# Peptides against a protein of PDB entry 7C96, part 69

Target 1, 73 residues: chain A of PDB entry 7C96
Amino acid sequence: PVIPDDFRCPISLELMKDPVIVSTGQTYERTCIEKWLQAGHGTCPKTQQTLTSTVLTPNYVLRSLIAQWCEAN

## One batch from the design tools (peptide; made by RFdiffusion4, then SolubleMPNN)

Design b2_p23_8_s1 (from b2_p23_8, 19 letters changed)
Fold by OpenDDE base, seed 2:
Structure b2_p23_8_s1 (fold): chain B 73 residues (1-73), chain A 23 residues (1-23)
Amino acid sequence: as target 1 above (73 residues)
Amino acid sequence: MEEKIQAWKEEVEKIKEEAKKKE
């Protein structure tokens, strides 16, 4: 089945398992964005906007939606 | 400015590729 774009990490382009939100509001797979930040970057990979914080917030709503989609497909 | 943008794009692509390798 075709994976909805909103369910795919902007970095890995794969279905997200542990989606997290960055300060810009964009969501990424936790491991992907952590690697980006660890590389010394302070910008959002997708938008190039400067991150006001490096805190990663779990996107529980999206995680749930993805889980439901996986069960149906 | 253009150099910085190019470097940024290159780094993003690198991270993307590394992420795919582990998949």
Scores: peptide ipSAE 0.102, ipTM 0.631, DockQ to the pose 0.173
Fold by OpenDDE base, seed 5:
Structure b2_p23_8_s1 (fold): chain B 73 residues (1-73), chain A 23 residues (1-23)
Amino acid sequence: as target 1 above (73 residues)
Amino acid sequence: MEEKIQAWKEEVEKIKEEAKKKE
């Protein structure tokens, strides 16, 4: 079945396993966004907005939704 | 500023393309 766009990392384009939220509210796969930040970028890959913080917050709600989707599909 | 935006877009696109190939 087709993977919902909201479940795909904007960078890897793959189903997110460890989704994290950045300061702009966008969600990415942890590994992907960490690499982006480590490369010296201070913007949101999707929106190009400047990140007010480099803190990554686990998106537990989305993680749960993805897990449920995986079980059903 | 426009040049920076363009470079940014290109970099993001490269990352996406690379990721798409690995999938």
Scores: peptide ipSAE 0.073, ipTM 0.587, DockQ to the pose 0.208
Fold by OpenDDE base, seed 3:
Structure b2_p23_8_s1 (fold): chain B 73 residues (1-73), chain A 23 residues (1-23)
Amino acid sequence: as target 1 above (73 residues)
Amino acid sequence: MEEKIQAWKEEVEKIKEEAKKKE
């Protein structure tokens, strides 16, 4: 089946396993966004907006939605 | 695609198990 775009990491384009939310509200795979930040970037990869914080918040809702989709497909 | 879904399920399960151990 085709993976919904909202379930793919904007960076890796792969199905997210550990989705986290950045200050701009966008969600990424934890490993991907951490590498992006560690590389010295201070912007949101998708929107190019400046991040007001480097805190990463687990997106439990999206994780659950992805899990449900995977079980159904 | 099916392999990716299966790999995801396994990885998520591992993450959940590790998180539970740290609880």
Scores: peptide ipSAE 0.019, ipTM 0.407, DockQ to the pose 0.027
Fold by OpenDDE base, seed 1:
Structure b2_p23_8_s1 (fold): chain B 73 residues (1-73), chain A 23 residues (1-23)
Amino acid sequence: as target 1 above (73 residues)
Amino acid sequence: MEEKIQAWKEEVEKIKEEAKKKE
């Protein structure tokens, strides 16, 4: 089955397991964005927008959708 | 600033390329 684009991390291009939302509203795999931030970057990898916060918010809705998709496929 | 932008683009592209190869 084809993995929906919204379920893939913009960085790893893989199905997200622990999706988190950054201040710009974009969602990434937690591990990927954490490494990005730890490297000293303060921008959104996808949009290049400056992050107003480095807080990562779990995307529970997407996590649930991905889990359901994985179970069905 | 342009140099920083270029460095950013290259880094992101590199990450995506490596990810694509792994896929």
Scores: peptide ipSAE 0.043, ipTM 0.526, DockQ to the pose 0.277

Design b2_p23_8_s2 (from b2_p23_8, 19 letters changed)
Fold by OpenDDE base, seed 1:
Structure b2_p23_8_s2 (fold): chain B 73 residues (1-73), chain A 23 residues (1-23)
Amino acid sequence: as target 1 above (73 residues)
Amino acid sequence: MEAKKKAFEEEVEEIRKKYEKLR
C-alpha cells in the first residue's frame, strides 16, 4: 500500500524508523535532521521556521503508528 | 522573499539528494 505522507521523512521521503520532533513541531528521521543541524542549519527544513532549540524529541506516538502500519501492510 | 524561499528549497533538495546517494 501507499505509505501515508505523515509517515515519510520530509528530507529522505522514506518511511521513518526513528522519528524525532523539532522545536517547530515537525517530525523527521533522526539521522536526516541531525545531518541537517550538523551542517550548520538553524531552520526547519519543511517550514523554514527558525528553530528555538536543537533538541530532538522522539515521536513515540508516530513511531507506534508506523509500527502498527508496517505490521498491517 | 521568493529568492530566499527558492534558495532554501534548493538547499533542502541538496540534502535530500545526498541522502539518496548514501542509502
Scores: peptide ipSAE 0.144, ipTM 0.688, DockQ to the pose 0.119
Fold by OpenDDE base, seed 5:
Structure b2_p23_8_s2 (fold): chain B 73 residues (1-73), chain A 23 residues (1-23)
Amino acid sequence: as target 1 above (73 residues)
Amino acid sequence: MEAKKKAFEEEVEEIRKKYEKLR
């Protein structure tokens, strides 16, 4: 029952339920990255790169993969 | 509210530093 690293939010370190992609291509749990942005940060927590956009795009593929993993484990 | 926000920022900063080491 080892959770794949790609399924964990870099911020919460927990299994993502609503994964979203930021401008740098990194994926986070929506609530976590929103709090980060609302706190006034304009960088990607993982890469420290400046975000070119604050738009959060749902990672539907990853969401599906995580859901499948949860059903199997 | 501010206390929770500060705690969150601190936690994220620690994680950020960890990733910085990996880069």
Scores: peptide ipSAE 0.144, ipTM 0.677, DockQ to the pose 0.174
Fold by OpenDDE base, seed 3:
Structure b2_p23_8_s2 (fold): chain B 73 residues (1-73), chain A 23 residues (1-23)
Amino acid sequence: as target 1 above (73 residues)
Amino acid sequence: MEAKKKAFEEEVEEIRKKYEKLR
């Protein structure tokens, strides 16, 4: 079945396993956004907005939704 | 403005391609 767009990382374009939220409210796969930040970037890949913080917040709700989808498909 | 946008999109694409190689 087709993977919902909201379940795909904007960078890897793959189903997220460890989704995290950045300061702009966008969600990415943890490993992808960490690599982006480590490369010296200070903007949100999707929106191009400047990040006010480098803190990454786990998106537990999305993680659960993805898990449920995987069980059903 | 448009030139900056294009450059930024290319940066994101570069990261995406690097991920594909590591996968």
Scores: peptide ipSAE 0.143, ipTM 0.688, DockQ to the pose 0.149
Fold by OpenDDE base, seed 2:
Structure b2_p23_8_s2 (fold): chain B 73 residues (1-73), chain A 23 residues (1-23)
Amino acid sequence: as target 1 above (73 residues)
Amino acid sequence: MEAKKKAFEEEVEEIRKKYEKLR
């Protein structure tokens, strides 16, 4: 069925497999946000807020929710 | 603000395009 918007990466627009949280609280696919950062950007793609850190924190809760959704659909 | 927003959107789009080429 239709993938929930919360499960889609704001960059790739695809179902996230390895979701990570940036300092602004937004979640992205790891590979996508890493490419963004490597390109020299220091802002959150979705909110345009300046990132206070380049640390990427795995979003385990969302990862689990997505896994459950995939199992059911 | 509008000009800045557009610039960011274009930057994001470039990353999106790169992603599409690699998948």
Scores: peptide ipSAE 0.149, ipTM 0.693, DockQ to the pose 0.142

Design b2_p23_8_s3 (from b2_p23_8, 19 letters changed)
Fold by OpenDDE base, seed 3:
Structure b2_p23_8_s3 (fold): chain B 73 residues (1-73), chain A 23 residues (1-23)
Amino acid sequence: as target 1 above (73 residues)
Amino acid sequence: MEEKIKAFEEEVEKIKEEAEKKR
């Protein structure tokens, strides 16, 4: 089945397992965005906006939606 | 600015490549 674009990490392009939200409101796979930040970047990969914070907030709603989709497909 | 954008795109692509190798 085709994975919905909103369920794919903008970096890895794979189904997200641990989606997290950055300060710009964009969501990424935790490991992907952590690697990006660890590389010394302070911007959002998707929008190129400067991050006001490096705090990563779990996107529980999206995690649940992905889980439901996976169970149905 | 173009060089910075290129460096950014290259880093993102590198992360994507590593992700694909682990599949």
Scores: peptide ipSAE 0.049, ipTM 0.589, DockQ to the pose 0.186
Fold by OpenDDE base, seed 2:
Structure b2_p23_8_s3 (fold): chain B 73 residues (1-73), chain A 23 residues (1-23)
Amino acid sequence: as target 1 above (73 residues)
Amino acid sequence: MEEKIKAFEEEVEKIKEEAEKKR
């Protein structure tokens, strides 16, 4: 089945398992964005906007939606 | 500016490669 684009990490392009939201509102796989930040980047990989915070917020809603999608597919 | 963009792309690619290796 075709994975919805919103369910894919912008970095890995794979189905997200632990989606987190950055300050720009974009969602990434936690491990991917953490590595990006640890590499010294202060921007959003997708939008290239400067991050106002490096805090990563779990996207529980999306996580649930992905889980439901996985059950059906 | 091009250097920064290239650096970003390179890092993203590295992360992708590592992610693929873990599959």
Scores: peptide ipSAE 0.061, ipTM 0.595, DockQ to the pose 0.178
Fold by OpenDDE base, seed 1:
Structure b2_p23_8_s3 (fold): chain B 73 residues (1-73), chain A 23 residues (1-23)
Amino acid sequence: as target 1 above (73 residues)
Amino acid sequence: MEEKIKAFEEEVEKIKEEAEKKR
């Protein structure tokens, strides 16, 4: 079935397994955004906004939704 | 500005490529 856009990482374009939220409110796959930050970037890949924090917050709601979707499909 | 945009695109593409290789 077609993967909902909100379930795809903006970087990898794949179904997220460990979605995390950045300070701008955008969600990415943890590994993708970590690589971006480790490369020395301080901006949000999708919006190009400056991150006020590099803290990554697990998106538990989305993770659960994706898990449920995977089980159903 | 343009240099930064190019650098961004390159880095994002690099991440995508690495992600693809791991599949």
Scores: peptide ipSAE 0.062, ipTM 0.611, DockQ to the pose 0.185
Fold by OpenDDE base, seed 4:
Parts: sequence; C-alpha cells; structure tokens
Structure b2_p23_8_s3 (fold): chain B 73 residues (1-73), chain A 23 residues (1-23)
Amino acid sequence: as target 1 above (73 residues)
Amino acid sequence: MEEKIKAFEEEVEKIKEEAEKKR
C-alpha cells in the first residue's frame, strides 16, 4: 500500500519509526535529522528556514498514527 | 539510508545556492 506522505520522512522518504519535530514544526526521522545537523547544517531541510533550536521533540501523535496505519495495512 | 541522506543534502544545498544567487 502507498504510504501517506505525512508518514514519510522528508529525507529518507521512508515510513518514520522515530518521528521528531524540529523548531520549524516539521517532522523527520530522528536519525535522518540528526545526521543533517551533524553535517553542519542549521536549517530545516524541507523549508530551508533557520532552526532556532536544535532540540528534537518526539512526535508522539504521529508515531501513534503511523502505528495504527501499520496495523491496518 | 546514508546514500539517500547524502543525495538529499546535495539537492538541498544546490537549491540554497541557487536561491542565494537570485537574491
């Protein structure tokens, strides 16, 4: 089945397992965004906005939605 | 996955560079 776009990491394009929210409100797979930041980038990959913080907040809601989708598909 | 990340980084950087040139 086709994975909903909102459930895919903008970087890996794969179903997110550990989705995290950056300061811009965009969500990425934790591992992907961490690698992006470690590479020296200070912007949001998708929006190109400057990140006001490098804090990554778990997106529990999305995590649950993805889990539910996986159960149904 | 690493290859995808690298490719994405390259694309994003390319986009940023082009955007900067147009400013």
Scores: peptide ipSAE 0.062, ipTM 0.570, DockQ to the pose 0.129

Design b2_p23_8_s4 (from b2_p23_8, 19 letters changed)
Fold by OpenDDE base, seed 3:
Structure b2_p23_8_s4 (fold): chain B 73 residues (1-73), chain A 23 residues (1-23)
Amino acid sequence: as target 1 above (73 residues)
Amino acid sequence: LKKKIEEFKKEVEEIKKKYEELL
């Protein structure tokens, strides 16, 4: 079935396995956003807004929703 | 208008290149 857009990483466009939230509120796959930050970028890939923090917060709610969706499909 | 379009095209291309570097 078609993967819901909110379940896909804005960078990889794949189903997120380890979704993390950045300071702008956007969610990405951990590995993707870490590589982005490691490359020296200080902006949100999706919105181009400057990140006020480089802290990555696990999106547990989304992880759970994705898991439920995967079980149902 | 044409100038703005070209500018935006360049910006989009730059973003695409950045994404490609990650994948």
Scores: peptide ipSAE 0.122, ipTM 0.578, DockQ to the pose 0.068
Fold by OpenDDE base, seed 4:
Structure b2_p23_8_s4 (fold): chain B 73 residues (1-73), chain A 23 residues (1-23)
Amino acid sequence: as target 1 above (73 residues)
Amino acid sequence: LKKKIEEFKKEVEEIKKKYEELL
């Protein structure tokens, strides 16, 4: 089935398994954004905005929505 | 306007490069 764009990681373009929110409000797959940060980048991959924090917050709502979508499809 | 377009194109290419290095 066609995966909703909001369920795909902007970096890997794959269905997110562990979605996390960055300071800009964008969501990415944890492993992808961690690698991005580890590489020394301080901007949001999708928006190019400077990150005000390197804290990654689990997007539990999205995780749940993705799980529900997977169950239905 | 032309200048802005060129700037955006440059930024996009830089992001693509970073992604390629990341993945």
Scores: peptide ipSAE 0.201, ipTM 0.675, DockQ to the pose 0.065
Fold by OpenDDE base, seed 2:
Structure b2_p23_8_s4 (fold): chain B 73 residues (1-73), chain A 23 residues (1-23)
Amino acid sequence: as target 1 above (73 residues)
Amino acid sequence: LKKKIEEFKKEVEEIKKKYEELL
């Protein structure tokens, strides 16, 4: 079945395995956003807003929802 | 308005370029 858009990384467009939240509240695949930041960018890829912090917070709720979806599909 | 549209187009292209370098 079709993967919900909320479960896809805005960068890779793939199902997120390790979703993390940036300071703007947007969620990305950890590896993708880390590469983005490592490349010297300080903005949110999706919204272009300046990040107030480079701290990445695990999105446990989304991780759980994705896991449940994967088990059912 | 015309100038703002052109500026927006530039921003979009710049973002695309950044993504291409990442992936």
Scores: peptide ipSAE 0.183, ipTM 0.655, DockQ to the pose 0.067
Fold by OpenDDE base, seed 1:
Structure b2_p23_8_s4 (fold): chain B 73 residues (1-73), chain A 23 residues (1-23)
Amino acid sequence: as target 1 above (73 residues)
Amino acid sequence: LKKKIEEFKKEVEEIKKKYEELL
């Protein structure tokens, strides 16, 4: 089955296991975005917008949706 | 317009390089 685009990390292009939201509202795999930030980047990988914060907020709704999709497919 | 296109291409290349280093 085809993985929905919103369920894939914009960086790894893989199904997200621990999705987190950045200040711009985009969601990434936690490990991917953490490595991006640790590398010294201060922008959103997908939109190139400057991040107003480096806080990563767990996307619980998306995590749940992905889990449901995985069980159904 | 041509200048803007060239600038856009450069930005895309820079992002690709950053992704390559990350993955």
Scores: peptide ipSAE 0.173, ipTM 0.643, DockQ to the pose 0.067

## One batch from the design tools (peptide; made by RFdiffusion4, then SolubleMPNN)

Design b2_p24_1_s1 (from b2_p24_1, 7 letters changed)
Fold by OpenDDE base, seed 1:
Structure b2_p24_1_s1 (fold): chain B 73 residues (1-73), chain A 24 residues (1-24)
Amino acid sequence: as target 1 above (73 residues)
Amino acid sequence: SRKEELYNSLPEEVQQFIKELEAE
């Protein structure tokens, strides 16, 4: 079935399994954004906004929504 | 495809980054 855009990591373009929120409010797959940051980038891949922090916050709500979607589809 | 549209909407530097990751 069609995967909702919000459930796809902007980097991997796949269904997220461990979604994390960056300082801009955008959500990415943890492994993807960590690699982006480790490569020395300081911007949000999707919006190009400068990150005010490198802290990654687990998006538990989205994780649950994705899990529910997977179960239903 | 929708996947391609999302990819093409990303900044060039991000697209390049993705290509590099896929080459691993």
Scores: peptide ipSAE 0.657, ipTM 0.910, DockQ to the pose 0.938
Fold by OpenDDE base, seed 4:
Structure b2_p24_1_s1 (fold): chain B 73 residues (1-73), chain A 24 residues (1-24)
Amino acid sequence: as target 1 above (73 residues)
Amino acid sequence: SRKEELYNSLPEEVQQFIKELEAE
């Protein structure tokens, strides 16, 4: 079945397993965004906005939605 | 494909980063 865009990491383009929210409100796979930050980047990959914080917040709601989708498909 | 469309919508800097990750 077709994977919803919001369930795909903007970087890996794959179904997210551990989605985290950055300061701009965008969500990425944890490992992907951590590598991006570790590489020295300080912007949001999707929006190019400067990140006001490097704190990554787990997106539990999205994690649950993805789990439900996987169960149904 | 949808993946290609999403990829092409990303900034070049990010596209380059993805290519580097895939080379690992």
Scores: peptide ipSAE 0.653, ipTM 0.909, DockQ to the pose 0.954
Fold by OpenDDE base, seed 5:
Structure b2_p24_1_s1 (fold): chain B 73 residues (1-73), chain A 24 residues (1-24)
Amino acid sequence: as target 1 above (73 residues)
Amino acid sequence: SRKEELYNSLPEEVQQFIKELEAE
C-alpha cells in the first residue's frame, strides 16, 4: 500500500509511531528529532527554520490517524 | 521511488545526518 506523505517522518521516511510537533509546526518521529537536537542542530530539518524552542509536543491526532490507517492496510 | 524523492528534497546536512543514523 502507498504510505501517505503526511504519515512519514521527514527524517526516517517511515510511518511515525510517536509523532511530535516542533516549534515550526512540523511533525517528526520523537526519536529522530531528539537525535537531531542532541547532535547540536537548532533548525527544523524539513523547513530549515530556526527553532524558537526545543519543546516537543505529542501529535495525538496524527498518531490516531496513522493507527487507523494501519488497521485498514 | 517516493521514498527517494522525499529524501532528495531534504537539505544536504539532513541527508548526511540520515546517512550517519543508518550507519549506527
Scores: peptide ipSAE 0.656, ipTM 0.909, DockQ to the pose 0.947
Fold by OpenDDE base, seed 3:
Structure b2_p24_1_s1 (fold): chain B 73 residues (1-73), chain A 24 residues (1-24)
Amino acid sequence: as target 1 above (73 residues)
Amino acid sequence: SRKEELYNSLPEEVQQFIKELEAE
């Protein structure tokens, strides 16, 4: 089935399993964005905006939506 | 493909980062 763009991690391009929100409001797979930050980058991969914080907030709503989609498809 | 379109829309430095991840 066709995977909705919003359910894909901008980095891995795969269905997200542990989505987290960065300071710019964009969502990524936790492991992907952590590796990006650990590599010394301070910008948002998708928007190129400078991150004002390195805090990662779990996107529980999106996680639930993806789970529901997987059950239906 | 849609996957390729999304990849090509990313900054070059991010594309290079993805290539490095795939090599792991």
Scores: peptide ipSAE 0.651, ipTM 0.908, DockQ to the pose 0.939

Design b2_p24_1_s2 (from b2_p24_1, 8 letters changed)
Fold by OpenDDE base, seed 4:
Structure b2_p24_1_s2 (fold): chain B 73 residues (1-73), chain A 24 residues (1-24)
Amino acid sequence: as target 1 above (73 residues)
Amino acid sequence: SRKEELFNSLPKEVQEFIEELKKE
């Protein structure tokens, strides 16, 4: 099936399992963005904007939508 | 593929980061 772009992590390019939101509002797979930050980067991979915070907020709505999509496909 | 298109649209530094992750 065709995976919606919004359901893909910008880094792994795969269906997200634990999506988290960064300060710029973009969403990534938790493990991917954590590795990016741990590597010393302070920018948003997708937008290249400087992150005002390194806090990662779970995107429960998207997680639910992806789960529903997986169940239907 | 769509995956390739998305990859190519990312900044080079991010592309390089992804390629390094694939080696794991």
Scores: peptide ipSAE 0.641, ipTM 0.903, DockQ to the pose 0.949
Fold by OpenDDE base, seed 3:
Parts: C-alpha cells; sequence; structure tokens
Structure b2_p24_1_s2 (fold): chain B 73 residues (1-73), chain A 24 residues (1-24)
C-alpha cells in the first residue's frame, strides 16, 4: 500500500513508531532526531531552521493515526 | 521511488548523516 508522506520520518524514511515534535513544529522518529542532536546538530533536518529548544514532545495523535492506518492496511 | 525522492529533497549534510546511520 502507498504510505502517506506525513507518516514517514524525514530521516529514516520509514513509518514512525514513536513520533516526536521539535521546536520548529516538524515531527521525527524519536531515535533518529535524538541521534541527530547527540551528534552536535542544532538545526531541524527538514527545514534547516535553528532549534530554539531541545525538548521533544510526543505526537500521540499522529502515533494513533499511524497505528490505525497499519491496522487497515 | 517515493522514498528516493524524499531522500534527495533533504540537505546534503542530512543525507550524509542518514548514510552513516545505515552503516550501523
Amino acid sequence: as target 1 above (73 residues)
Amino acid sequence: SRKEELFNSLPKEVQEFIEELKKE
């Protein structure tokens, strides 16, 4: 089945399992963005905007939508 | 493929980061 772009992590390019929102509003797989930040980067991979915070907020709504999609496909 | 299109749309430094992750 065709995977919606919004359900793919911009880094792993796979269905997100633990999606988190960064300060720019973009969503990534937690593991991927944590590795990016740990490597010393301070920008948003997708937009290149400078991150104003290192806080990662769980995107529970998206997580549920992806789970529902997986169940239906 | 769509996956390749998404990859090619990312900044070079991010592409290189992804390639390094694949080696793990």
Scores: peptide ipSAE 0.638, ipTM 0.903, DockQ to the pose 0.946
Fold by OpenDDE base, seed 2:
Structure b2_p24_1_s2 (fold): chain B 73 residues (1-73), chain A 24 residues (1-24)
Amino acid sequence: as target 1 above (73 residues)
Amino acid sequence: SRKEELFNSLPKEVQEFIEELKKE
């Protein structure tokens, strides 16, 4: 099936399992964005905007939407 | 493919980062 763009991690390009929101409002797979930050980067991979915080907030709404999509496909 | 289109839309430095991750 065709995976919606919003369900793909901008880094892994795969369906997200543990989506987290960064300060810019973009969502990434937790593991991917943590590796990006660990490598010393301070920008949002998708938008190139400077991150104002390294806090990662779980995107529970998206996690639920992805789960529902997986059940139907 | 759509996956390739999304990859190509990312900044060069991010593309390089992704390629390195694939080697792990």
Scores: peptide ipSAE 0.645, ipTM 0.904, DockQ to the pose 0.938
Fold by OpenDDE base, seed 1:
Structure b2_p24_1_s2 (fold): chain B 73 residues (1-73), chain A 24 residues (1-24)
Amino acid sequence: as target 1 above (73 residues)
Amino acid sequence: SRKEELFNSLPKEVQEFIEELKKE
């Protein structure tokens, strides 16, 4: 099936399982963005904007949407 | 592929990061 771009992690390019939102509003797979931050980066991979916070907020809505999509496909 | 297009749209530093992760 054709995976919607919004369901892919910008880093892994895979279907997200544990999507989290960063300060710029972009969503990434938790493990991917954590590795990015741990590597010393302070910018948003997708937008290159400086992160105003390193807090990762779970994107439960997207997580649910992806789960529903997977069930249907 | 769409996956490749998305990859190529990312900043070079991010692309390099991704390539490094693939080695794991």
Scores: peptide ipSAE 0.647, ipTM 0.905, DockQ to the pose 0.943

Design b2_p24_1_s3 (from b2_p24_1, 7 letters changed)
Fold by OpenDDE base, seed 4:
Structure b2_p24_1_s3 (fold): chain B 73 residues (1-73), chain A 24 residues (1-24)
Amino acid sequence: as target 1 above (73 residues)
Amino acid sequence: SEKEKLFNSLPEEVQEFIKELEAE
């Protein structure tokens, strides 16, 4: 089945397994956004807004929704 | 495809980053 866009990482374009929220409120796969930050970038890939923090917050709600979707499909 | 749509919606800088990752 077609993966909902909100369940796909903007970088990997794949179903997120460990979604994390950046300071702009956008969500990415942890490994992807970490690589982006490690590469020296300080902006949000999706919005290009400057990140006010490099803290990555687990998006547990989304993780659960994705898990439920996977179970149903 | 859906992936292509998402990819093309990203800034060029991000697209280049993704291409580099895929080349590894």
Scores: peptide ipSAE 0.492, ipTM 0.859, DockQ to the pose 0.960
Fold by OpenDDE base, seed 3:
Structure b2_p24_1_s3 (fold): chain B 73 residues (1-73), chain A 24 residues (1-24)
Amino acid sequence: as target 1 above (73 residues)
Amino acid sequence: SEKEKLFNSLPEEVQEFIKELEAE
């Protein structure tokens, strides 16, 4: 089945398993965005906006939606 | 492919980062 773009991590391009939200509101796979930040980057990969915080907030709703999608497909 | 389209829409520095990760 066709994977919705919103369910794919902008970095890994794969279905997200542990989606987290950055200060810009964009969502990424936790592992991917952490590696990006550890590499010394301070911008949002998708929007190129400067991150005002390095806090990563779990996107539980999206995680649940993806899980449900996987069950149905 | 859809994945390639998404990849090509990202900033160059991000594309290079991804390629580096895939090479590991």
Scores: peptide ipSAE 0.491, ipTM 0.859, DockQ to the pose 0.962
Fold by OpenDDE base, seed 1:
Structure b2_p24_1_s3 (fold): chain B 73 residues (1-73), chain A 24 residues (1-24)
Amino acid sequence: as target 1 above (73 residues)
Amino acid sequence: SEKEKLFNSLPEEVQEFIKELEAE
């Protein structure tokens, strides 16, 4: 089945397993965005907006939706 | 493909970053 774009990490382009939200509101796979930040970048990969914080917030809602999708497909 | 479209929509610096990660 076709993976919904909202379920794909903008970086890995794969189904997210541990989705986290950055300050801009965009969601990424935790490992991917952490590598991006560790490399010294301070912008949101998808939007290019400057991050106001490096805090990563777990996207529990999306995690649940992805889990449900995986179960059904 | 859908993946290609998503990849091409990203900034060049991000595309390069992804390519580097894939090379590891």
Scores: peptide ipSAE 0.503, ipTM 0.863, DockQ to the pose 0.956
Fold by OpenDDE base, seed 5:
Structure b2_p24_1_s3 (fold): chain B 73 residues (1-73), chain A 24 residues (1-24)
Amino acid sequence: as target 1 above (73 residues)
Amino acid sequence: SEKEKLFNSLPEEVQEFIKELEAE
């Protein structure tokens, strides 16, 4: 089945398992965005906006939606 | 493919980062 774009990590290009939200509101797979930040980057990969915080917030709603999608497909 | 479309829409620096991750 076709994976919805909103369920794919912009970095891994795969279905997210541990989605987290960055300061810009964009969501990524936790491990991917952490590696991006650790590499010294201070921008949002998708939007190119400067990150105002390094805090990563779990996207529980999306996590649940993805789980439901996986169950149905 | 959809995957390729998403990849090509990202900034060059991000594309290079992704390629580096895939090489690990």
Scores: peptide ipSAE 0.500, ipTM 0.861, DockQ to the pose 0.939

